# Designs tried in a protein design run: peptides against a protein of PDB entry 4PN1. Part 8

Target 1, 261 residues: chain A of PDB entry 4PN1
Amino acid sequence: KIEMNFLNKPIVPDTTKVISNFLTHYLITEPVEHVEIEAKLGTLIDLETQNRFEFPVMNETILNPEFNLRTRFESDMTASEHKYLNEFLNQAFRDSQKPGRLPFAYKHTKQVDLFYETEDNSRDKIRVSKNQSDNQVLACVKKRRVADLFLYCPNDAFDIRISISDELPVSMPSGNQQPSLTRLKDRVGYVHQEIKIDLTKTTQNDPVYDTTERHELEVEFGNIADLRDRAQKAKDGMEAPLFRRVQLFMDNVRILRREHS

## One batch from the design tools (peptide; made by RFdiffusion4, then SolubleMPNN)

Design b1_p29_1_s2 (from b1_p29_1, 16 letters changed)
Fold by OpenDDE base, seed 5:
Structure b1_p29_1_s2 (fold): chain B 261 residues (1-261), chain A 29 residues (1-29)
Amino acid sequence: as target 1 above (261 residues)
Amino acid sequence: EEEKKKEAEEELKKREEKLDEEMKEILSK
């Protein structure tokens, strides 16, 4: 007979605990009402060198937000990397349809995001998302970035930013208001066990600058209500459900950040 | 049982084909 360890009990990685605590804060302690929680693949850039940040660690580590490391996070990848991840996820989708597996759901969306300035000239813009095919309004939100948690991943192609945002539903801008920015998004979305994985190609047309294209991969908690319930249970002393969900999320992130062309 | 299996296989094939087409379209632009 084999046991897991000398206690014969599962052990929770410290990373899982730290992330769980971070999430619990913004789910329960200082609750964000319309919370979005996502991880983006990208690169921590050293502002001094403009190269990938180098930290004296040998594995995945959560950076302490109390320290100004003079970094920026670039949530972008090359077209080739994005293509590779798309092919990888396509295969994962196919494999998940086999008997005995939990299937992925797949959704392809093409939308236009229109950004509007707020009347109060706040830094937060109103985003109106429309379907490209029929111009149907999908959402109208004011998104505020609440907090970020950065993971430096020296052994992988990408670093990770976990972001907590507040996506407040708001009324449509006045009909006479013009968008300050327009973005086209081509998104392929994969959902597995309520974890969303999105590959997004964003095209931005600037009248002054050349058309810019961005390739992003994001992993999102698809069931915030469940996550909030788990976080509440964790505050009440039952941490296992939250830890399991965070572990699942992070394992998916870890799979993806290791894949490279 | 065989009919259900066949239907499932056909559905899977259709999903795969659709996925591949969509991906090709996205990546070609």
Scores: peptide ipSAE 0.036, ipTM 0.515, DockQ to the pose 0.012
Fold by OpenDDE base, seed 1:
Order: C-alpha cells, then sequence, then structure tokens
Structure b1_p29_1_s2 (fold): chain B 261 residues (1-261), chain A 29 residues (1-29)
C-alpha cells in the first residue's frame, strides 16, 4: 500500500502560508476598507538587461519585498498568447457545463475608462468607467495600490504579481472637467467558485504616441467578505479555511501561467 | 433562473465547507 508521506496526510505548501499571511495583514492587521486583491500574469524584467530576470532558483518562488532586485513588472502579453488563453478558457467553460461539474459564469464587457485629475493634485486619478454601448456609469473610483507580492516562475510562460489595492468610491467629477486620459477596454470575464478570471484588451489613444494596445490576464478574489472572514478565523487560530481559499486561487493562477501558444 | 442561481450558490457553499473541513482535519492531526 502506498502512502502520501510518513504522516499519510496532505500538507500545506509554504507558498500558501506566505501568501495567506500577506493577505491577512491587509485584510485584518492593517485593513484596507475597499480592498481589491488580484494576480496579474506578466514578466519580471531586469532593469539592466531589459530581458526577463534570471533568478538563481529552479521553481516558483515568492520574492522578498524587502530587497530591491532592480526589476520591473510588465503585465502585458502578446496578442497570440492572449488569444490562446481565451480559447483555453472557452474550452474550460464548456467542460464545466457538463453534469457533475461546477459551471463557469461568462461575461463579455466593453467599457470606456475616463481618468480625471483630482482638485487637490493628488497622485491618484479618479476613474469613471462607462459601458460603451449605452454610456451608463459602471463605477467612479479612486484606486490606490497598497502592496505587491511578486512570484518568479522560471518554468512557466509568465511571472505573477499579486496586488493589494484600495478602490475608494468617489463622487463624479464636475461636468466642466475634461478627462486627462481615455482607455477602451474589451473584457472577457470568467467566474468559477467566486474566483474571477479576466482577459482584457486595453486600447489607449495618445495624441503624441501611437495607439497602444495591451493584453492582460488577471485573477481576482470575487468574494472579499468571505476572504476577510477566513483571514479573521486564521488570526484566531483556525487557518484551514484561509489556506484552502488561497490554494484554490493559486492553483487557478498556476494553470493559467503554464498555458502559452 | 434566480432559483437555479441560488441552488448553484448553495451547492458551491456546501462543497467549500467540505473542503474546509478536510483541510481542518489535515491541520489538526
Amino acid sequence: as target 1 above (261 residues)
Amino acid sequence: EEEKKKEAEEELKKREEKLDEEMKEILSK
């Protein structure tokens, strides 16, 4: 008879514990009120070489944020990679509709994001999101990035940035203000077990620079209230619910970062 | 459609609770 290990039970990966502690800090210890928690696929770039960073590790590793590694993170991918991921997720969606599975939800959204400067010249811009078809306001927020956690993934097509952001709802800018920037977003969204997976094409028109197109994939925790409850329980000594939710999130991220054209 | 959505949400919740219990058992031993 074969056993899993000498205890004959699963163990919690160290990555799960580290990420869980990171999330608990910004959910409970220094709580962000309107928190968004997302992972983006991209590339850690060495600022000296402008190529993908080469770290002396052989597998997925969380980079220590206390160290300046002289890197930048690019959340862009090629159009072909983005298309491949869309086809992959479409197949996963179809397979999830089979009997005995939990189904994906699907949503296609085209929106316009308008960015406005704040009266107080604060660093954070006000973002007004509108539906492209009927110009209905979807959201008006001031988004601030609070913290990042980077995962270097040498065996996969992409590295990962997990970001904690504060999305503060704000009043609409005065009717006399002109947007400083306009972005078109074509977003295909998938939801499975309250984990959101979004493929986004962003088009930006710059009067000085040519039209730039960006292709992004993001994975987001769809139920922050539940995640906060789990984080509180973890702080109170019951870690299992939080670890399970973080493991689910990371397994979905791991599936996606391995897929490439 | 709303009733089917509620049923699916309840089923999801039950499955998650089961997974949480399994993880708890792993950590308690």
Scores: peptide ipSAE 0.026, ipTM 0.468, DockQ to the pose 0.021
Fold by OpenDDE base, seed 3:
Structure b1_p29_1_s2 (fold): chain B 261 residues (1-261), chain A 29 residues (1-29)
Amino acid sequence: as target 1 above (261 residues)
Amino acid sequence: EEEKKKEAEEELKKREEKLDEEMKEILSK
């Protein structure tokens, strides 16, 4: 008979605990009301070298936010990488439709995001999202980034930024205001077990700069209410449900990150 | 096919619950 360890019980990875505590803080301790929690694939760039950041670690490592590492995060990938991930996710979608599996949901959306300056010259812009096909308003929000947690991933093509954001619903800008920025988004979304995976092509027209295209992959918690409930239970001493949910989220992120390695 | 999906979902749920129980037992020590 083989046992997994001397207790013969599963152990929780430290990464899961650290992320769980981070989420619990912004879900329960200092709760963000309209919270969005997402992980983006990208690259930690050293501001001094303008190359990928190098740290003396050999595996996935959460960077301590208390230390200024003089880095920026670039949430972009090549068109070829993005295409590959799309094909990979399409196959995963197909495979999940088989009997005995939990199916993916799929959604393709094309939207335009219009950014408006606030009257108070706040750093936070108002974003109006519209459907490209019928110009229907999908959302009008003021998004504030509350916190970031960075994972350096030396063995993979991408590093990870986990972000806590507040998406405050706001009234539409006055009809006389012109958008300061317009972004076109082509988004392919996959949902599995309430974890949302989005592939987004963003086209930005800058009047001064050439049109830029970005390719992003994001993984988001699709059920914030459930996550908040799990975080509350964790705060009350029952950590297992939260740890399992965070582990599921991170395993999905790890799968996606490894496909480009 | 729909019944098989439900059965699979229930099985997955049971597995998750078992894992949660196992973790609770570890964390309680």
Scores: peptide ipSAE 0.020, ipTM 0.398, DockQ to the pose 0.026
Fold by OpenDDE base, seed 2:
Structure b1_p29_1_s2 (fold): chain B 261 residues (1-261), chain A 29 residues (1-29)
Amino acid sequence: as target 1 above (261 residues)
Amino acid sequence: EEEKKKEAEEELKKREEKLDEEMKEILSK
């Protein structure tokens, strides 16, 4: 007979606890009303070298936000990396359709995002999202970045930024306003157990800057209400449901960040 | 334009400081 450890009980890794506490803060303690919670794959860049930052650690590490590490996060990847991840996810999708598995859902979406300055000249822009095919308005929101948590992943192709955002629904801009920025998005979305995985090709048309193309992969909590309920239970002393959901999310992220072309 | 840029930089700094304080609280628990 074998036991898990000398207590014969499961233990929770510190990574799971730290992330769970981070989420609980913005779900329950200082609740963001229209919260979006996503992880983006990318690279922590050393501002001095302009290369990937090298921390003196050998595994996945949550960076302490109290320290200015002179880094920036680049959520972009190469077209080759993005293609590889798409092929990988397509295979995962196919495999999940087999008997005894929980299937992925798949969605391909093409949208245009129009960004407008606010009347108060706030930094937060109004984003109007439209379907490219019929110009149907999908959303009109003011998105505010609330918090970030960075994971340095020295053994993997990508580092991770977990972001908390507030997506406040707002009225459409006045008809006399011109967009300050337009963004075309070609998004391939996969959903498994209410975790969303999106591969996005973004073409940004800036009146001041040249047109830029980006390739992003994001992992998002698809059921915020459930996550909030789990976070509330955690505050009430029952942490297991939250830890399990965070573990699922992070395992999906870990799978993806290990894949590279 | 320079003044607006400076104001924007100051606002960004204040926001970062606030986030740092919030995270201190989270990490202290």
Scores: peptide ipSAE 0.008, ipTM 0.248, DockQ to the pose 0.017; fails the geometry check

Design b1_p29_1_s3 (from b1_p29_1, 19 letters changed)
Fold by OpenDDE base, seed 2:
Structure b1_p29_1_s3 (fold): chain B 261 residues (1-261), chain A 29 residues (1-29)
Amino acid sequence: as target 1 above (261 residues)
Amino acid sequence: DEKKRREAEEELKKREEKLDEEMAKILSK
């Protein structure tokens, strides 16, 4: 008879545990009320070389946040890479519609984000999101970046930033305020098992800086309430549901970061 | 371009300090 190991029990990788603990902290221990949890594909750039960061590891590695490695994360990719990922996801979508599979959901949205300075001159800006077609207000929030966790992925096309953000609903800015920044977003979204995958083309108009374009791919936990429940169970000693959900999330991220044109 | 780089570096420094503090809380438990 074959056993999986000498304990004949499944083993949870350290990556799963570390990420699970990171999430649990901001879901349960010091809970963020309106939490958004997403992973972005991009590149860790060494500030000294301005090239992709090089670390003496041979596989996926979570970087310790306590060490300043003098890196920045560029959540961007080329148009060709973005197109390739879009084609890849379209094929995955089609395949998931086959009998015996769980289907993707698909949505295409175009919105404009208007950013306003707060009255107290806080670093956090108010974001008003509107539908491009009819200018209907979709959301008005104050988004605060709470924490980041970086994964260096030397064998893959992209590195990963997992971010915890707080999106506090707020009232609309006063009519006399002008936006400090505007972003046009063309987003195609895929949802599979409550994991959201978004490809976004962003055009940013800044009064101070030149107009910039960006191509981004993000993976987000689509059911925060469920994730919070799983995290609570983990704190109570039952870790399996959380580990499984984190594993699902990370497997999707791993699939995507391996794809490149 | 150089200005943008400097601004990004300064922002990074501030963010790293914040992240260090947050992680310290996690690791202390």
Scores: peptide ipSAE 0.020, ipTM 0.296, DockQ to the pose 0.020
Fold by OpenDDE base, seed 5:
Structure b1_p29_1_s3 (fold): chain B 261 residues (1-261), chain A 29 residues (1-29)
Amino acid sequence: as target 1 above (261 residues)
Amino acid sequence: DEKKRREAEEELKKREEKLDEEMAKILSK
C-alpha cells in the first residue's frame, strides 16, 4: 500500500495555517458580527509600473500586510477569461451531478445594486440590492471592508485577495434619497460543499463616462456559522476542522486561478 | 439513483471525517 507520508496522515500547508489564523482573528478574536469572507481573483498591480506586481518568490505567497508594497488589487478579468471560467464551472457542475459525487447547486441572479450615501457622510455606502425582474428588494446593507489578505500567485493567471467584510443590515434609505451609483449585476453562482463560487458581470452606467463592464470571480464561505464554530474550536485547541475547511476553500481557489484560455 | 446518491454523500462525509480525525491526531502530538 502507498502511504501519503511517513506518518500516513494529511499535512496542513503553511498557507492554510496562516489563512486560518487570519480568519480566526476576525471570527473570534475581534469578531465581525455580519462577516463576509471571500476571495477574489484578480491582479496585484505595482503602482509604480502599473504592471503586475513582481515579487521574488516562485509560488503562491501570502503577502505580509505589515509591509506596504505599493500595490493595488484589480478584481477584474477579461471577458474571454470570464467566459472560459464559466464554461469550466459549467462542466464541473455537470460532472458533479454524476453518481458518487456531491452535486453543485446552480443559481443565476440578475440584480441591480443601488448605492446611497449615508447621512453621516461616512465612507461606507448603503447598498440596496434588487431583483432586476420584479424590483424586489433582496438586501439592504452597509458593507465595510475590514481586512484584506493578498496572495501573490506568480505561476497562475490570477492573484488572490481574501477579504473580510462586515455586511451590516440597515434600514432602507429615505424615499427622497437618490442613489449615488447604480450597478447592474449578472451573477452566475455555483455552490459546492457550502463554498460559493460566483461569476459576476457588472455593468455601470455613468452619465459622463462610457458604460463600463467588469468581470469578477469570487469564492466565498457559504456557511459562516459553521466556519465560526470551527474557528472557535481552533482557539480551544482543536484546529483540524478549521484547517480542513480553509484547505477546501483554498483548493477551490487554486483550481480556479489556474484556469485560463 | 437517489439512494445511490445519498450513499455516496454519506461515504464522502465519512471520508472527510476520517481526514479530520487524522489531522487532529497529527496536531495533538
Scores: peptide ipSAE 0.177, ipTM 0.743, DockQ to the pose 0.026
Fold by OpenDDE base, seed 4:
Structure b1_p29_1_s3 (fold): chain B 261 residues (1-261), chain A 29 residues (1-29)
Amino acid sequence: as target 1 above (261 residues)
Amino acid sequence: DEKKRREAEEELKKREEKLDEEMAKILSK
């Protein structure tokens, strides 16, 4: 009989623990009421070189937020990379429809996001999201980014930003207000085991700058209530459910960031 | 065959609708 280790018990990776603790803080300790938790694929850029930062590590590592590393995170990829990921996810979707598998759900959404300044000149803008096809309001929120956790992934094409955001539902802006920014979003969404994977093409028209396109891939916890419950249990000393969910989330992220043309 | 094509398209549409519904259900939790 083979044992997994000298205790014959499962071991949770340290990365999972760190992320779990991070999530627990904003789910339970200082709870964000309308929390969104997502991981975006992108690149940690060295502000000095404007190139991808080269940390002296050899594998996935969580950066300590206490240090100013003089980096910025660019949540973008090339169109070709985005296309490849789309094809990859399409194949994964197809494969998941086979007997014996848990199926992906699939949704294609086109929306327009209108950003409005707040009356108090808060840094947080009101975002009104509308369906492009029928102009129906999908959401009106004031989004505040609460915290970020960065993962440097030297062996992969992308680094990761895990973000905690508060998406507070708010009233629609006055009809007299003009949006300060308009973004078109073409989103392909995949959901598997309540983990949401979105491929988003964002188009922004700026009167001063040419039309800019951004290609993003984000992974989001689709069941916040469940996650919060798991986090509460973790706070109460039962960490396994949270660790398992975080592990699932991160494994999906890891699959995606490793996949490139 | 035009009939077969239409049937296939309808079936695809139904599948897509089902998938959308499932996604909505998941995201609503």
Scores: peptide ipSAE 0.022, ipTM 0.342, DockQ to the pose 0.011
Fold by OpenDDE base, seed 1:
Structure b1_p29_1_s3 (fold): chain B 261 residues (1-261), chain A 29 residues (1-29)
Amino acid sequence: as target 1 above (261 residues)
Amino acid sequence: DEKKRREAEEELKKREEKLDEEMAKILSK
């Protein structure tokens, strides 16, 4: 009989362990209270060449944040790529409705994001999100980026940025305050096993510059409380639940970054 | 509808717990 390996057991990939440790730091060790954890598809750009970064590796690689690689991350993709991913996810949604599968949930939203300056001149702006159809307030938050982890993916169409953010709920700005920036968002959201996948088209109007449009795909942990519980268990010596959840998350990301038109 | 949703959520939780236990066995030496 054929065995998987000399232990005859599955093993945990090193990538899973590294990411798990990264998440544990910001969930437990130095905890972010209102944490958002997401992966975005995009491109690592070399600041010197303005082309995609080239690193001497042959597969998915987590970049060490201690090294300054002189790169920037562009989370934008072409309209064609975005459309293809939408069609791909729509098919995945349909297939998941079949007997014996766990179904996707689906939601299409159109919202406007209004950004306001803070009275204390903080670098972080207050974001008010409203539904475009009825102007209902969906959220009012002050978002701060805490940390990033970059994955260079030479064999795929996209590189990955995993971001830790703090989304602090705050009171609505005063009625006399005007927004400094307005963005329109068209978002298609898919949820499977509490992993959220969002395709977003963002439109921004600038009086000086032409209208800009951005196309993004993000994958987010939909149950932070559960993830934090798993991270705590990992710190206490039981790593399996965290590793499984991180592996699920990364497998979904890997599926998406391989798809291209 | 709410009852059906709760039942589905409980079933999902049980499945996840089983998968966590399976991975725990894998990590055991």
Scores: peptide ipSAE 0.147, ipTM 0.703, DockQ to the pose 0.021

Design b1_p29_2_s1
Fold by OpenDDE base, seed 5:
Structure b1_p29_2_s1 (fold): chain B 261 residues (1-261), chain A 29 residues (1-29)
Amino acid sequence: as target 1 above (261 residues)
Amino acid sequence: SAELKRKEEEVEKELKELEEKLEKKNALP
């Protein structure tokens, strides 16, 4: 018989604990009502050099938010990187359809996001999402960024931002109000074990500036109710279910951030 | 069972053929 370790028990990585605690805070302690929890692939940029940040660590490291490292996060990637990830996920999708595997679900969505200013001139905009094909309203939300957790990943192609947002459903803007910004989104979504992986191409037309295109990959918790239940159990002293779910999420993120052409 | 294994192999074969068709058609973006 082979045992896992001298206790013969699973070990929880410190990264998993830190992330789990972070999530528990915004799920249970100071609960965000309409919480969205996503990880975006991108690059931590040093504001001084405008290059990728260099921290004196050799592996995946959660940056302490108490320290101002003078960084920004860029969630964009090249079209080539995005294409590679799409091909990779397509293959993973195909492989998961085989007998004995848990299958991916797949969805391709083309939508238009219309952004409206709020009456109170708040920083948060109202986003109306519509289907490009029939102009059907998919969502109308006010998204507030609540918190971010940054992972510096020196050995991988991408760094990670885990974001907690409040996506408050709101009423449609008045019919006389014009959008301040319009974005086209072409999104390919892959769902595996209630973890959603989205490849998004965003096109923005500026009347003054040239059309800009962004390529993003995000990983999202698809079952917030389950995650909240797990977080509550963790607060009650049963941490294992939360740790397992966070570990699954992070393993998917780790796979993706390592993939490059 | 041997019958289950045969069905699994048939499904794998069909899936492979479908994959090849989908790749040729670029059905997955």
Scores: peptide ipSAE 0.000, ipTM 0.345, DockQ to the pose 0.010
Fold by OpenDDE base, seed 4:
Structure b1_p29_2_s1 (fold): chain B 261 residues (1-261), chain A 29 residues (1-29)
Amino acid sequence: as target 1 above (261 residues)
Amino acid sequence: SAELKRKEEEVEKELKELEEKLEKKNALP
């Protein structure tokens, strides 16, 4: 008879604990009221070499946010990589519709994001999101990035940024304000077990800069209330529900970051 | 949601069963 270990109990990977603690801080300890929690696929760029950051580690590593590693994160991929991931997720969607599986939900959205400067000249812009088909206002928010956690993934196609953001609902800008930036988003969204996976093609028309196109993949916690409840339970000494949810999230991220054409 | 919780419990059960099967398969005599 084989046992899992000398305690014959499951253990929680250190990565799961670190991420869980990070999330708990911004869910419970210093709670962000309108929290968004997402992971983006991208590349850690070394500012000195302008190439992918090369760290003396052999596997997935959470970088300590207290240290400036002279890196930037590029949340972009090639059109071919993005297409490959779309095809991969489409296949995963189809497979999940089979009997005995939990099905994906699918949503395709085209939206326009209009960014407005705030009256107080704060760094945070007001974002008005509209549906491109009917111009219906989907959201009006002031989004502030609160914290980032970076994962260097030397064996995978992408590195990961987990971001905590505050999406404060705000009133619509005055009718006399012109948007400082317009962004078109073509988003294909997949939802599985309340984890959202979004493939987004973003076209940005900047009056100062040339039109830029970005291809992003995001993984988001789709049920923040549940996650907050799990984090509270973790603070109360019952960590297992939070660890399970974080592990599910990270396993989905790990699947995606390994996929490449 | 209550449904999500039930699904999670089912997944945990399936994972546990899978682990038990793997343990049996890999069981050294």
Scores: peptide ipSAE 0.000, ipTM 0.265, DockQ to the pose 0.017
Fold by OpenDDE base, seed 1:
Structure b1_p29_2_s1 (fold): chain B 261 residues (1-261), chain A 29 residues (1-29)
Amino acid sequence: as target 1 above (261 residues)
Amino acid sequence: SAELKRKEEEVEKELKELEEKLEKKNALP
């Protein structure tokens, strides 16, 4: 009989512990009420070289947020990379429909995001999202970025930003207010075991840079209530359910960040 | 009111132009 290790017990990877603690802070310790938790694929750029960041590590590494590494995160990819990931996810979707598997759910959405300035001239804009086909209001929120955790992934096509955001539902802007910015989004969403994977093409008009297009892939926790329950149990001394959920999330992220055209 | 109407028309025009640009590109499969 083979054992896992000399204790014959599962060991939690340090990455899982660090991320779990980070999430627990914003779920339980200093709770964000309308929390969104997502990972975006992209590139850590060194501000000095304007190239991908180079750090003396050989594998996935969580960067310490206490240190200013003089980096920016580019949450974008090429159209070719985005297409490749779409084809990859389509194949994964098809394979998951086979007997004995847990199936993906799939949704394609075209929406318009309208951004409005707040009356108090706060930095946070109101976002009204509408369905492009029938102009139905999907959401009206004020989104605030609360915290970020960056993963440098030297062996993979992409680096990762995990973000904590507060998405406060707000009333619609007054009928006399005009949008300061409009964005079109073409999004395909895949859901597997309540982990949401979105591929999004975003088009916006910029007065300086003309029409810009962005290609993003994001992975989101689709069941925040369950995640919060797991985080509470972790605070109460039962950490295993939280670690399992974070491990599932990170394994999906790890699969995706390795894919490239 | 006339200024608001002109601004609304401008936003609608911009939205239409963006939609046309998006439709020229392949939708996500």
Scores: peptide ipSAE 0.000, ipTM 0.293, DockQ to the pose 0.010
Fold by OpenDDE base, seed 3:
Structure b1_p29_2_s1 (fold): chain B 261 residues (1-261), chain A 29 residues (1-29)
Amino acid sequence: as target 1 above (261 residues)
Amino acid sequence: SAELKRKEEEVEKELKELEEKLEKKNALP
């Protein structure tokens, strides 16, 4: 008989533990009420060189947020890369519809996001999201970025930012307020085992800059209640359910960040 | 107010221009 190791028990990768602890903090220890947890594909840019950051590591590594590495994260990719990922996910969707597989769900949405300044001129804007086809309000929220965790991925096409955000539902802005910023979003969404994968083309007009288009891929935990339950169990000493869920999430991210045209 | 209406019209115009630009680019398949 062959055993897995000298304990004959599964072992959890350190990356999974670190991420799990990070999530547990904002789910349980200092809980964010309306938490959104997403990973974005992009590039860590060295502010000095304006090129991709280089760190003396050979594999996926979580950057310590206590160290100022003088980096920024660009959550963007080329149109070609974005198209390739779309085709890749479309194929994955089709393959998942076969007998014996767990199916993807698919949704294509076009929306406009309208950003409004708050009366107190706070940093957080109110975002009103509307469906482009019928102008129906989809959401009205005040989103605050709470924390970020960066993964440097030297062997892959993309680096990763995992973000904790608070999406507070708020009342619609007064009818006399004008949006300070508008964004059009063309989003293709895939859901597999309650992990949401979104490809988004965002068009924005800036009064100072020309119209910009961004191509983003995000991976999100689609069941926060379940994740919070798992995090609570982990805090109570039963870590396995949380580790399994984080591992699933990260494996999906790892698949995607390796894909490029 | 007349100023508010002008701002609304400007935003609507901007949205329309953005939509046209988006439509000129192929939607995600």
Scores: peptide ipSAE 0.007, ipTM 0.340, DockQ to the pose 0.010

